# Ledger of designs, part 240: peptides against a protein of PDB entry 1IK9

Target 1, 211 residues: chain A of PDB entry 1IK9
Amino acid sequence: MERKISRIHLVSEPSITHFLQVSWEKTLESGFVITLTDGHSAWTGTVSESEISQEADDMAMEKGKYVGELRKALLSGAGPADVYTFNFSKESCYFFFEKNLKDVSFRLGSFNLEKVENPAEVIRELICYCLDTIAENQAKNEHLQKENERLLRDWNDVQGRFEKCVSAKEALETDLYKRFILVLNEKKTKIRSLHNKLLNAAQEREKDIKQ
Target 2, 207 residues: chain A of PDB entry 1IK9 as posed
Amino acid sequence: MERKISRIHLVSEPSITHFLQVSWEKTLESGFVITLTDGHSAWTGTVSESEISQEADDMAMEKGKYVGELRKALLSADVYTFNFSKESAYFFFEKNLKDVSFRLGSFNLEKVENPAEVIRELIAYALDTIAENQAKNEHLQKENERLLRDWNDVQGRFEKAVSAKEALETDLYKRFILVLNEKKTKIRSLHNKLLNAAQEREKDIKQ
Target 3, 195 residues: chain B of PDB entry 1IK9 as posed
Amino acid sequence: MERKISRIHLVSEPSITHFLQVSWEKTLESGFVITLTDGHSAWTGTVSESEISQEADDMAMEKGKYVGELRKALLSVYTFNFSKESAYFFFEKNLKDVSFRLGSFNLEKVENPAEVIRELIAYALDTIAENQAKNEHLQKENERLLRDWNDVQGRFEKAVSAKEALETDLYKRFILVLNEKKTKIRSLHNKLLNA

## One batch from the design tools (peptide; made by RFdiffusion4, then SolubleMPNN)

Design b2_p27_4_s3 (from b2_p27_4, 17 letters changed)
Fold by OpenDDE base, seed 4:
Structure b2_p27_4_s3 (fold): chain B 211 residues (1-211), chain C 211 residues (1-211), chain A 27 residues (1-27)
Amino acid sequence: as target 1 above (211 residues)
Amino acid sequence: as target 1 above (211 residues)
Amino acid sequence: DEEFKKEVEEFEKELKEIEEKKKKLKE
């Protein structure tokens, strides 16, 4: 089961933060359980897949698009954009929410909720879920931090090896060329010396033939 | 202000999860505000630095050690080790907790709490803090994840460059040596040829002189 | 002949020493 808790503001009680919990299996489309609380009272309702489908049909909206709007309204919390307005009557237990567009507001959904007899249990469970989520997220953060530190060390090690390799390549090339030039010049000098000796020997022979 | 919320179990109500909020400035030693809730009622008390000091003195415990024990008891939650036992009387509003050692249990601290008139406000604020903490931790997780992905890419890039550099260094050295050997062998062959020509010329001269 | 042979042998020795140093740098 997936769960999301969001803070919302009711039009009727704008000064009192309410908490909207939505719980679902795999997809919000398959239905969900909605719970509203003000920290004293709680109200719960179950929305079936058939109700979601019917509401989408009544709105003449494609089901996937409608579920997408439900997800934005119910799971995102009241984002700063006041795009969704939440209404709840404690008397009728009727919860409804509207999407506010620039020129058009329309009811996106409506749910009948039931007052929970033991709201403290719902509130305790909600707080437990929050604390569990905090602990899980902290453990993930610590893991990711340690992994970041590992990756940074590994990067520095490879970077240092790479820089040494580049420098060693350049030094090797320079050294090999210098050594090659030295040896080549020595051999060139020896060849020149031997050629001169051959020329001299040939000239001496030509003198000896000429008496 | 720092804050920690922990779930605890009261000896008097072991089936009902209670939440212990501790709020403090910089250090727990400077005093703290303690809030207990069961999701319906809330109780709050303020513990001063002087009360902490007095309790440490009464226990004949060094203050830093005592504060260390308070931190473990009040901020760690009931760890699985049942090392700390929590007691609360709703009638007297007296909260006390004990450290359980193998052969010795002792009272670690005691606080007078006051019943909060509007527990719903305290509960809402507590839930808000949990939701804020979740959002902050999620943002940190997303940041760390993106940074991990960046570091991994950077590592792969440097590793690939390093491997190419190693291969290029080896190839360069092999090529330079091959070229050097070729040129050197050519020069050696030329020197040998010139020496043989000189030896032949000298032998012919010696024949011409003996003739 | 002998002097040239010595020069060649010395040069071959230097090449071998360079190759051995290379081998040690790879270990």
Scores: peptide ipSAE 0.014, ipTM 0.801, DockQ to the pose 0.063
Fold by OpenDDE base, seed 5:
Structure b2_p27_4_s3 (fold): chain B 211 residues (1-211), chain C 211 residues (1-211), chain A 27 residues (1-27)
Amino acid sequence: as target 1 above (211 residues)
Amino acid sequence: as target 1 above (211 residues)
Amino acid sequence: DEEFKKEVEEFEKELKEIEEKKKKLKE
């Protein structure tokens, strides 16, 4: 079961923050349980898949699009406060909400809620769910932080090895060229020495031909 | 102001989860506000720095150590359930808690709480704080996740550059040695040719002397 | 002498081309 709690304001009681809890299985389309509370009283209703389908048909809206609008209205916490207006009568236990557009406001949905006999139990369970969610999110944050620190260390290690590899490549090339030049100069000196010996031998032969 | 909400069980009402809210400025040692609720009623008290100091003295405990124990008792949610026992009388509004060790249980602290006239407001504010904390922790999680994905991409990029640098270093070394061997062999061939010319010139001179 | 001078010049040219390639690999 998935659950979302949102803070809402009712048109009838705009000074009192209300909490809207929605619980569903896998998809909101399969139906959901809605709970409303003001921190003293609570009201709960069940919305079936058939009721959702009927409301979509009555609105002349495709079911998937309608469920998409329900998800935005009921599961988005304080979205921009002005897009959805919530209404509830404590006398009739009738909950309805409207989508407000620039030129048109229309009813998006309506539910009959029943007053909970023990609202304190619902409120305690709601607070427990919030505290459990905080603990789970904190554990995820600590895990992600440790992973970030690991990844940063690993990045710095590879970066340092890369910089050393670049420097070692440049040093290797410079050393190989220096060694090459030394050996080449030795061979050039030997070639020059052999040429000088050939020139001297030729000059001695020309001297011997000249007696 | 810092705040922590914890789930506790009272010895007097072990079947009903209670919530303990503690609020303080920078350090718990400077005093704190404690609020207890069962989701229907709420009780609040203020504990001053002087009261904390007096309780530390009465316990013959160093103040910093005592505040350290208060922090474990009051701010640690469900620590191992058996270390701290909480007691509250709705009639006296007296809250006290004990530390349970294997061989000794002792009172760690006690507070007079006042019944809140409008518990719904306290409960709504508590739920608002939980929802705000969830939203903040979710935003931190999303940020850390994006940072992890960035760091992983950057690690893979540097790793790929490092591997290319290693391969390029080996290729460079191999190419430089091949080129060096080619030039060295050319110079060796020239030296051999010059030696052969010198040997031939010496043989011709020896023929001319025998002639 | 001239042929050896020419080979030294060709080799100095090859070294210079390698240094220029090295400079381009550093850019």
Scores: peptide ipSAE 0.014, ipTM 0.802, DockQ to the pose 0.061
Fold by OpenDDE base, seed 1:
Structure b2_p27_4_s3 (fold): chain B 211 residues (1-211), chain C 211 residues (1-211), chain A 27 residues (1-27)
Amino acid sequence: as target 1 above (211 residues)
Amino acid sequence: as target 1 above (211 residues)
Amino acid sequence: DEEFKKEVEEFEKELKEIEEKKKKLKE
């Protein structure tokens, strides 16, 4: 089961932060349980897949698009732009919400809730879930941090090896060329010396033939 | 201000999860505000630096060690080994906790709390803090994940460059040696040829002298 | 002398080609 808790502001009680918990199986489209609390009272309702489908049809909206709007409204809370307005009557237990755009405001959906007899249990469970989520996210953060540090070390090691390899390549090439030039020059000198000796021998022979 | 919320179990109400919020400035040693809630009622108390010092003295414990025990008790909740036992009287608003070791149980500390008149506000604020912490931790997780993915890409890039550099070094070395050997062998052959010509010229000259 | 000069020039040319290949491998 997936769960999301969001803070919302009700039009009827704008000074009191409310918490909207939505719980669902795999997809919101399959239906969900909605829980509203003000930290004292709690209200819950179950929204079926059929109700979601009916609301989408009533809105003349494609179901996937409607579910996408539900997700934005119910799982994110009031966005920074107050795009979604939430209304709740404690008397009727009727919860409804609107999407507010620049030139268009429309009711996005409505739910009948029921007052929870023991709100403290719901609130405790909600807080427990938050604390569990914090602990899990902290453990993930610590793991990612350790992995980040490992990857950075590994990167530095490979980078250092790469730089050493480049330098070693250049040094090797330079050494090979120096040695080659040295040996080549020695061979050139030897060839020149031998040629000169041959020329001298030929000249001496030519002198010896000339008596 | 730093804050930690933990779930605890009270000896008086073991079936009802309680939440213990501790808030402090920089260090627990400087004093802290403790808030206890069961999701319906809330109790708060302020513990001063002087009270912490007095409790440490009464225990004949070094203050830093005592604060270390407070941190373990109050900020972690009941550890998996039930090392810390929490007690609270709703009638007296007296909160005390014990450390349980194999052969020793001792009272670690006690606090006088006061019942909060509007517990819903405290509970809402607590939930808000949990949700804010979740959001912050999620943002940190997403950042660390993206950074890890970047570091992994960077590592792969450097590794690939390193491997190419190694291969290029070996190829270059092999090519240089082949070319060097070729030229060297040609020079050796030329030297041998010139030496043979000199030897022949000398032998012919020696024949010409003997004629 | 000329043949040796040619061998040197060919070798210098080959060295230059190796250096150019090296440069391309650094890019």
Scores: peptide ipSAE 0.016, ipTM 0.803, DockQ to the pose 0.064; fails the geometry check
Fold by OpenDDE base, seed 3:
Structure b2_p27_4_s3 (fold): chain B 211 residues (1-211), chain C 211 residues (1-211), chain A 27 residues (1-27)
Amino acid sequence: as target 1 above (211 residues)
Amino acid sequence: as target 1 above (211 residues)
Amino acid sequence: DEEFKKEVEEFEKELKEIEEKKKKLKE
């Protein structure tokens, strides 16, 4: 089961933050349980898949688009406050919400809620869920932080090895070229010397044949 | 101001999860505000720095150690449930807690609380704090996740460059040695050839003189 | 590379032997 809690403002009580909890199985389209609380009272309703389909049909809206609007309205939390208006009557337990688009508002959905007999239990469970979520997210944060520190160390180690490899390559190339140039120059000098000696020997022999 | 909310069980109501909120400035030693709620009623008390010092003295405990025990008792949340026992009388508004060590329990502290007139406001604010904390932690998680993905990409890039550098160094060394060996062998062959020609020329001249 | 060092050393040795033989042919 998935769960989302959002702060909402009711048109009837704009000064009192209410909390809208929605719980569902896998997808909001399959239906959901809605819970409203003001921190003293709680109200709950179940919305079936068939009711969602009927509300979409009554609105002449494609079901996927309608579910997308439900998700924005009911699950968005801190979305731009002015796009969705929530209405609730404590007397009738009738909950409805509207989408506000410029100069046009339309009812997006309506639900009959039931007053919870033991609101404290619902509120305690809601707080427990929040505390559990905080603990899970903290553990995830600590894990990600440790992983970041590990990755940074590993990056620095490879970077340092890479820089050493680059320097070693350049040094190797320079050293090898210098050594080889020296050896080649020595061999060139020897070849020139031997060639001159051959030329001199040939010239001396040509003089001895001419007497 | 720092704030921590923990689940506690009261000896008087072991089946009902209570929430203990502690708020303080920088350090718990400077004093704190304690709020207890069961999701219906709330009770608040202020504990001064002087009261903390007095409780430490009354216990014959070093103040730093006492504050350390307060931190464990009041801020630990999901610590091993059996180490601290919480007691609260709704009639007297007297709150006290004990530390349980094997066969020995001792009172760690006691506070007079006052019943909050509007518990719903305290509960709403508590839920708001939880939701804000969840949102902040989620944003931090998303940031850390993106940073991890960045660091992993950067590591892979440097690793790939490092491997290419290693291979290039080995290839350079091998290629340079092969080329230089070839050139040296050519020069050796030329030197040998010139030397043999000089020896032959000298032998021919020695024959012509005898001749 | 030990092999390259060895080849350089052998080449230097052969050059020295050639110079010594040439010195003996000139008495």
Scores: peptide ipSAE 0.017, ipTM 0.798, DockQ to the pose 0.136; fails the geometry check

Design b2_p27_4_s4 (from b2_p27_4, 15 letters changed)
Fold by OpenDDE base, seed 5:
Structure b2_p27_4_s4 (fold): chain B 211 residues (1-211), chain C 211 residues (1-211), chain A 27 residues (1-27)
Amino acid sequence: as target 1 above (211 residues)
Amino acid sequence: as target 1 above (211 residues)
Amino acid sequence: DEEFKRQVEEFEKELKEIEEKKKEELE
């Protein structure tokens, strides 16, 4: 079961924050349980898949689009408060919400809620769920932080090895060229010496021919 | 101001979860505000730095060690429930807690709380704080996840460049040696040719002398 | 690569010039 708690303001009680809990299985389209609380009282209702389908039909809206609007209204939390208006009557236990557009406001949905006999139990369970969610998110954050520190170390290690490889490549090239030039110069000197010996031998032969 | 909410069980009401909120400035040693709630009623008390110092002295405990124990008792959340026992009287509004060791249980601290007139306001504020903490932790989680993905991409990029650098270094060394051997062989061939010319010139001169 | 090729070519050119000068000294 999935759950989301949002903070809402009711038109009837704009001075106090209310909390809207929605619980569902896999998708909101299959129906959901809605719970409203002001921290003293709580109200709960169940919305079936058939009721969602009927509301979509009554609105002349495609079901998938309608469920998409329900998801934005009921699960978004405090998105910009200006898009959805929430209404609740404590007397009738009737909850309804409107989507506000520039030129048109329209009712998006309505639910009959029932007053919970033991609101403290609902509130305690809601706080427990919040604390459990905080603990899970903290554990995930600590895990991601440790993994980021690992990845950063590994990145620095490879970067340092890469820089050493670049420098070693340049040093190798320079050393090989220096060695090559030295050996070539030795061979040039030997070739020069051999040519000088050939020249001397030719000059001696020309002297011997001139007797 | 720092705040922590923990889930506790009271000896007087072991069947219902209570919530212990502690609020402080920088350190718990400077004093704190404690709030207890069962989701219907709330009780609040202020503990001063002087009261903490007096409790440490009465326990014959060093203040820093005592504050360390307070931090474990009041801020740990549901650590293993077996180490700290919490007691509260709704009639006296007296809250006290004990540390349980193998051979000894001892009172760690006690506070006089006052019943809050509007517990719904305290509960709403507590839920708001939980929801804000969830939102902050989610934003941090998403940031760490994106950073993790970035670091992993950057690691793969440098690793690939490093492998290319290693291969390029080996290829460079091999190519330079091949070129060097070719040029050396040409110079060896020239030296051999010059030596053969010198030998022939010497043999011709020896023929001319015999002649 | 290009600089090595240049240095080898320049070295081959210097060697060829030394050989040509020595050939001109030998006539």
Scores: peptide ipSAE 0.007, ipTM 0.799, DockQ to the pose 0.078; fails the geometry check
Fold by OpenDDE base, seed 3:
Parts: C-alpha cells; structure tokens; sequence
Structure b2_p27_4_s4 (fold): chain B 211 residues (1-211), chain C 211 residues (1-211), chain A 27 residues (1-27)
C-alpha cells in the first residue's frame, strides 16, 4: 500500500492547516482511501475504482487524464500555485476540490467522508508513518553518503594511478628514444669510419698497379 | 533551534503510543522545551540549564554524563531495549523517566508539564515539521543519488582511460624494442660486412706484394 | 629495459671484439 500526506488549506478555514492523507494499492486508479484531519478531528472516506470512473465520465474527461489530475490535486500537496482549491463541510462531511485555471474553475471531484470516532488513533498512526518515513529516509541518506564517500575515494585512487601511468609512458618513450639515438649515432660513426678505410685501401691499390 | 520527535510508551497507558518532542538551542545542556502528545491532548514544559544542572547534582552524576543520558532517553526514541521507562500523570501533569539497568532502576529526571489549551495547533505544527523534514530528506536523497551517478560515470571514464593508458604503455614498449632491435641488427650486419671487405682487401694486397 | 640494455651491451661488446682483432692483424 502506498501513502501520501499533504498539507491543504480549506476554503472554509484558510487559517488552519489541514492534512490530507491518501492511501492506495499500486495505482490511484484502482481506488483510494482519503483521510482529512485538522489535528483534532479526522474524517475518512473510501473511493472505489467505479467512483473514479464515474467521476471521469461525468466530467467528460479521459480516465487517464482524470487520474493524472487526481494525482496532482491529492498527492502533490499545495504546489506553489493555488491551482487546486479544497472545500470541506464538517456538518455534511462533504469534501470537494476544484481546479482553478485562468478563466475557468471546475469541480474535479467530490467525496462523502465519515467522521472518525477516534481521531487520536488516526493522528497517532499518521505521526508514526511520518516518523517511520523520516527514519527510512535518514538511513537511505546515510547509505548514499557512505557510498558517495567510497566512490570519491575510488575515483581519486584511479585518477592518481592514471596520472602516474601517463607520466610513466611519457618517461619511458623519452628514455627509450634517447638511448636508441645514442647507440644509433655510434653505429653510424663506425660505419662511416670503416667506409673511409675501404676507400683509402682501394686508392692505395690503384697506385701500386700504376710502376 | 534543533528538534527531535520520538515515540514513547507511558507506563500508565502502554497501549497508546505517545510522542515526545524535544526542542533545544545548539546543545541540550542549555535547556530544552519538552512536548508530550497522545494525538488528542498535548502537554508542554520548559527545562532550564539550571534545572538540568540541579538534577545532575541531585543524582550525584557528572553533568556531561547526565546530559548524555538525557540525550539517550529523550532524543533516541524507544531504542530496541526498554532501557528507559516513561511515566506521566495527566492529573498532576508530572512527567518522569527512569533508566532501567539489570539490578537497578533510577529516576533520571522529572518535569512538571502544562496542558496545552489548543492541542490541535501543537499537533498540526508537529505534523508540519514531520512533512518538512520528509521533503528536505527527500531532496537530499535525490541530490546524493544524482551525485553518486555522476561519480560512478566519472569513475568509469577514468578507469577506461587508465586501462587504455596501461595497454598503450605496454604496446609502446614492445613496439619500440622491436624496432630498435631491427635497426641495430641491420647496422651490426653492415659493420660486419665492411670489416670483411677490409680484411679481403688487405689479403689481396699481401698477395700482390709477394707476387 | 633490461633486455634492451642487454642487447645494446652485447652489440657494443661484439663491435669492440671486432676492433681488437683488426688491430692485432695490422704489427
């Protein structure tokens, strides 16, 4: 089961932060449980897949688009834009929400809620869920931080080895070329010397044949 | 201001999860505000630095050690061991907590709380703090995840460059040696050939003189 | 490194031996 808690403002009580809890199985399209609380009272309702389909049809909206709007309204919390307006009557237990566009507002959905007899239990469970979520997220953060530190060390180690390898390659190339040039020049000098000795020997022999 | 919320069980109501909120400035030693709630009622008290010092003295405990025990009791939540027992009377508003050791239990501290007139406001603020903490931790998690993905890419890139550098160094060394050997052998052969020609020329000249 | 150094040293040694033999034939 997935759950999301959001802060909302009710049109009837704009000064009092309310909390909207939505719980569902895998997808919001299959239905959900909605809980509203002001920190003293709580109200709950179940919305079925059939009700979601009916609301989409009544709005002449494609179901996937409608569910997408439900997700934005009910799960996103108060995004920075007052795009969604929430209304609730404590007397009738009627909850409805509207989407506000530039020139058009329309009712996106409406639910009958029931007042919870033991709101303290619902509030305690909600706080427990928040605390559990905090603990889980903290554990994930600590794990990711340790992994980040590990990856940074591993990167520094490989970078240092790479720099040493580059330097070693350049040094090797330079040293090998220097050594080769020295030996090659020595052998070239020897070849030239031997060639000159052969030329001199040939010239002396030509003089001896000419007496 | 720092804040911690923990779940606790009261000896008087072990079936009902209570929440203990502690808020302080920089260090718990400088004093703190304690809030207890059951999700319906709330009770708050302020503990001064002087009261903490007095409780440490009354216990004949070193202040740093006492503050360390306060931190474990009030901020750690129910660790897996029932090392700390919490007691609260709703009638007297007297809150006290004990440390349970194998053979000894001792009262660690006691506070007079006051019943909050508007518990819903305290509960709403507590839930708001939890939701804000969740959002902040989620943003940190997403940032750390992106950073880990970056570091992993950077590591793979450097590792691949390092492996190419190692292979290039080995290939360079092998190729240079092969080329140098070939050239040296050619020059060695040329020197031997020139030497043999000089020997032959000398032998022919000796024959011509004997002739 | 060691093999190249060895081959250079061996090549230099053989060249020196050839020079010494030719010096002995030329007295």
Amino acid sequence: as target 1 above (211 residues)
Amino acid sequence: as target 1 above (211 residues)
Amino acid sequence: DEEFKRQVEEFEKELKEIEEKKKEELE
Scores: peptide ipSAE 0.006, ipTM 0.797, DockQ to the pose 0.086; fails the geometry check
Fold by OpenDDE base, seed 1:
Structure b2_p27_4_s4 (fold): chain B 211 residues (1-211), chain C 211 residues (1-211), chain A 27 residues (1-27)
Amino acid sequence: as target 1 above (211 residues)
Amino acid sequence: as target 1 above (211 residues)
Amino acid sequence: DEEFKRQVEEFEKELKEIEEKKKEELE
């Protein structure tokens, strides 16, 4: 089961933060359990897949799009733009929320909740879930940090080896060429010397034939 | 101000999870605020630096070591080893905890708390802090994940460039040596040919002189 | 280094020209 807790502000009680827990199996589309608390009282309701489908139909909205709006409203709270307004009556236990656009406000959904007899248990469980989530996220963070440090070391090692390889390639090329030029020049000089000796020997022979 | 929330079990109420919030400035040694809640009621106490020093003295323990034990007890809860036991009286508002070792149990500390008049506000603030911490940790995790993905790409890029550099170095060395050997062998052959021509010319001249 | 490749090729060419010229002088 997936769970999300969000802080919300109720239009009826704007001075006190409320917490909205939504719990679902795989997708919100299959239905969900909604729990509302003010830290003293709690209210719970179950929303079925059929109710979600009916609300989508009543809105003349495609179900996937409607569920997308439910996800934005219920799993994120109002958000920074006050796009969603939440209403709850403690008397009727009726929860409804509206989407506020620039020029249009419309009811997005409505749920009947029931007052929880033992709200302290619900609140304790909610806090436990938050603490578990914190611990899990901290463990993931520590793991990712250690992996980041490893990857950075490995990158530095390969980078340093690469730079050494580049320098070694350039040095090798330069050394091989210098050695090649030296040996080649020696051979050119020797060939020139031998040719001059041959020319001189031929000229001397031609002189010796001419007496 | 730093804050830690832990779940604890009270010896007096082992069936219900309690939450222990500790808040402090920089170090626990300077004093802290402790808040206990069961999700319905809340109790708060302030522990001064002087009280911490007195408790350390009463225990005949070095203050830094004592603060280290306070940190383990109050910021971690009981832990998996039930090393710390927590006691609270709702009647006296007296909170105390014990360290349990294999052969010795001793009182580690004691605090007078006061019942909070509006526990719902304390509980709401506690839940808000948990949700904020979750959001912050999620943002850190997303950042670290993206950085790890970047570092992995950068590592793969450098590794691939390094492998290409190694291969290019080996290919260059092989090509340069092959070319060098070819040219050198041609020059050696030419030198040998010229030497043979000189030797033949000298032998012919020596024959011509003897003739 | 393309310049060195060029120098080697030029050197090989000069050597070949020297060899050809000397082959022509020896007939």
Scores: peptide ipSAE 0.006, ipTM 0.799, DockQ to the pose 0.117; fails the geometry check
Fold by OpenDDE base, seed 4:
Structure b2_p27_4_s4 (fold): chain B 211 residues (1-211), chain C 211 residues (1-211), chain A 27 residues (1-27)
Amino acid sequence: as target 1 above (211 residues)
Amino acid sequence: as target 1 above (211 residues)
Amino acid sequence: DEEFKRQVEEFEKELKEIEEKKKEELE
């Protein structure tokens, strides 16, 4: 089961932060449980897949698009964009929300909620879920931090080896060329010396033939 | 201001999870505000640095050690080790906690709390803090995840360059040696040819002299 | 011939020793 808790402001009680908990299985489309609390009272309702489909049909909206709007309204905590307005009557237990567009506001959905007899249990469970989520996220953060530190070490090690390899390649090339030139020069000198000896021997023979 | 919310179990109400909020400035030693809630009622007390020092003195415990015990008891949520037992009387508003050792339990501290008139505000604020902490931790997680992905890419890039550098170094060395051997063999052949010509010239001269 | 062969062999040996030393520095 997935759940999301969001802060919302009710039009009727703008000074009091309310908390909207939505819980669902796999997809919001399959239905969800909605819980509203002000920290003293709580109200819960169950919305079925059939109700979601009916609301989409009544709105003449494609179901996937409608569910997309529900997801934005109910799961994306009160982002600073007042795109969604929430209304709740404690008397009728009727919860409804509107999408505010530039020139048009329309009701996106409405749910009948029931007042919870023991709101303290719902509130305690909600706080427990928050604390569990904090602990899980902290453990993930610590893991990711350690992994980052490992990756940084590994990167530095490879970078250092790479720089050494580049330098070693350049040094190798330079050294090999220097040594090659030295040996070639020695062989060139030896060839020149042997050519001179051959020239001298040929000149001596030509002198010996000329008596 | 730092704060920590922990789940605790009261000896008097073991079936109902309570929440212990501790808030402090810089260090727990400088004093703290303690808030207890069951999701319906809330109780708050302020503990001064002088009270902490007095409790440490009364226990004949060094202040830093005592504060260390307070930190473990009050800030380390109910770890599975039942090392700390919490007691609260709703009638007297007296909160006390004990450290349980193998053969000895002793009272670690005691605080007078006051019942909050509007517990819903305290509960809402507590939930808000939890939601804010979740959002902050999620943002940190997303940042660390992106950083890990960056570091992995950077590592792969350097590793690939390093492998190419190693291969290029080995190829360079092999090519240079092959070329060098080829040129040396050419020069060796030339030197041998010149030596043979010199030997033949010397033999012809010796024949001409005997003639 | 023998002296030239010796010089080539000595040069090949020196080059191989440099290769080995550089391999050890990279490991």
Scores: peptide ipSAE 0.000, ipTM 0.800, DockQ to the pose 0.066

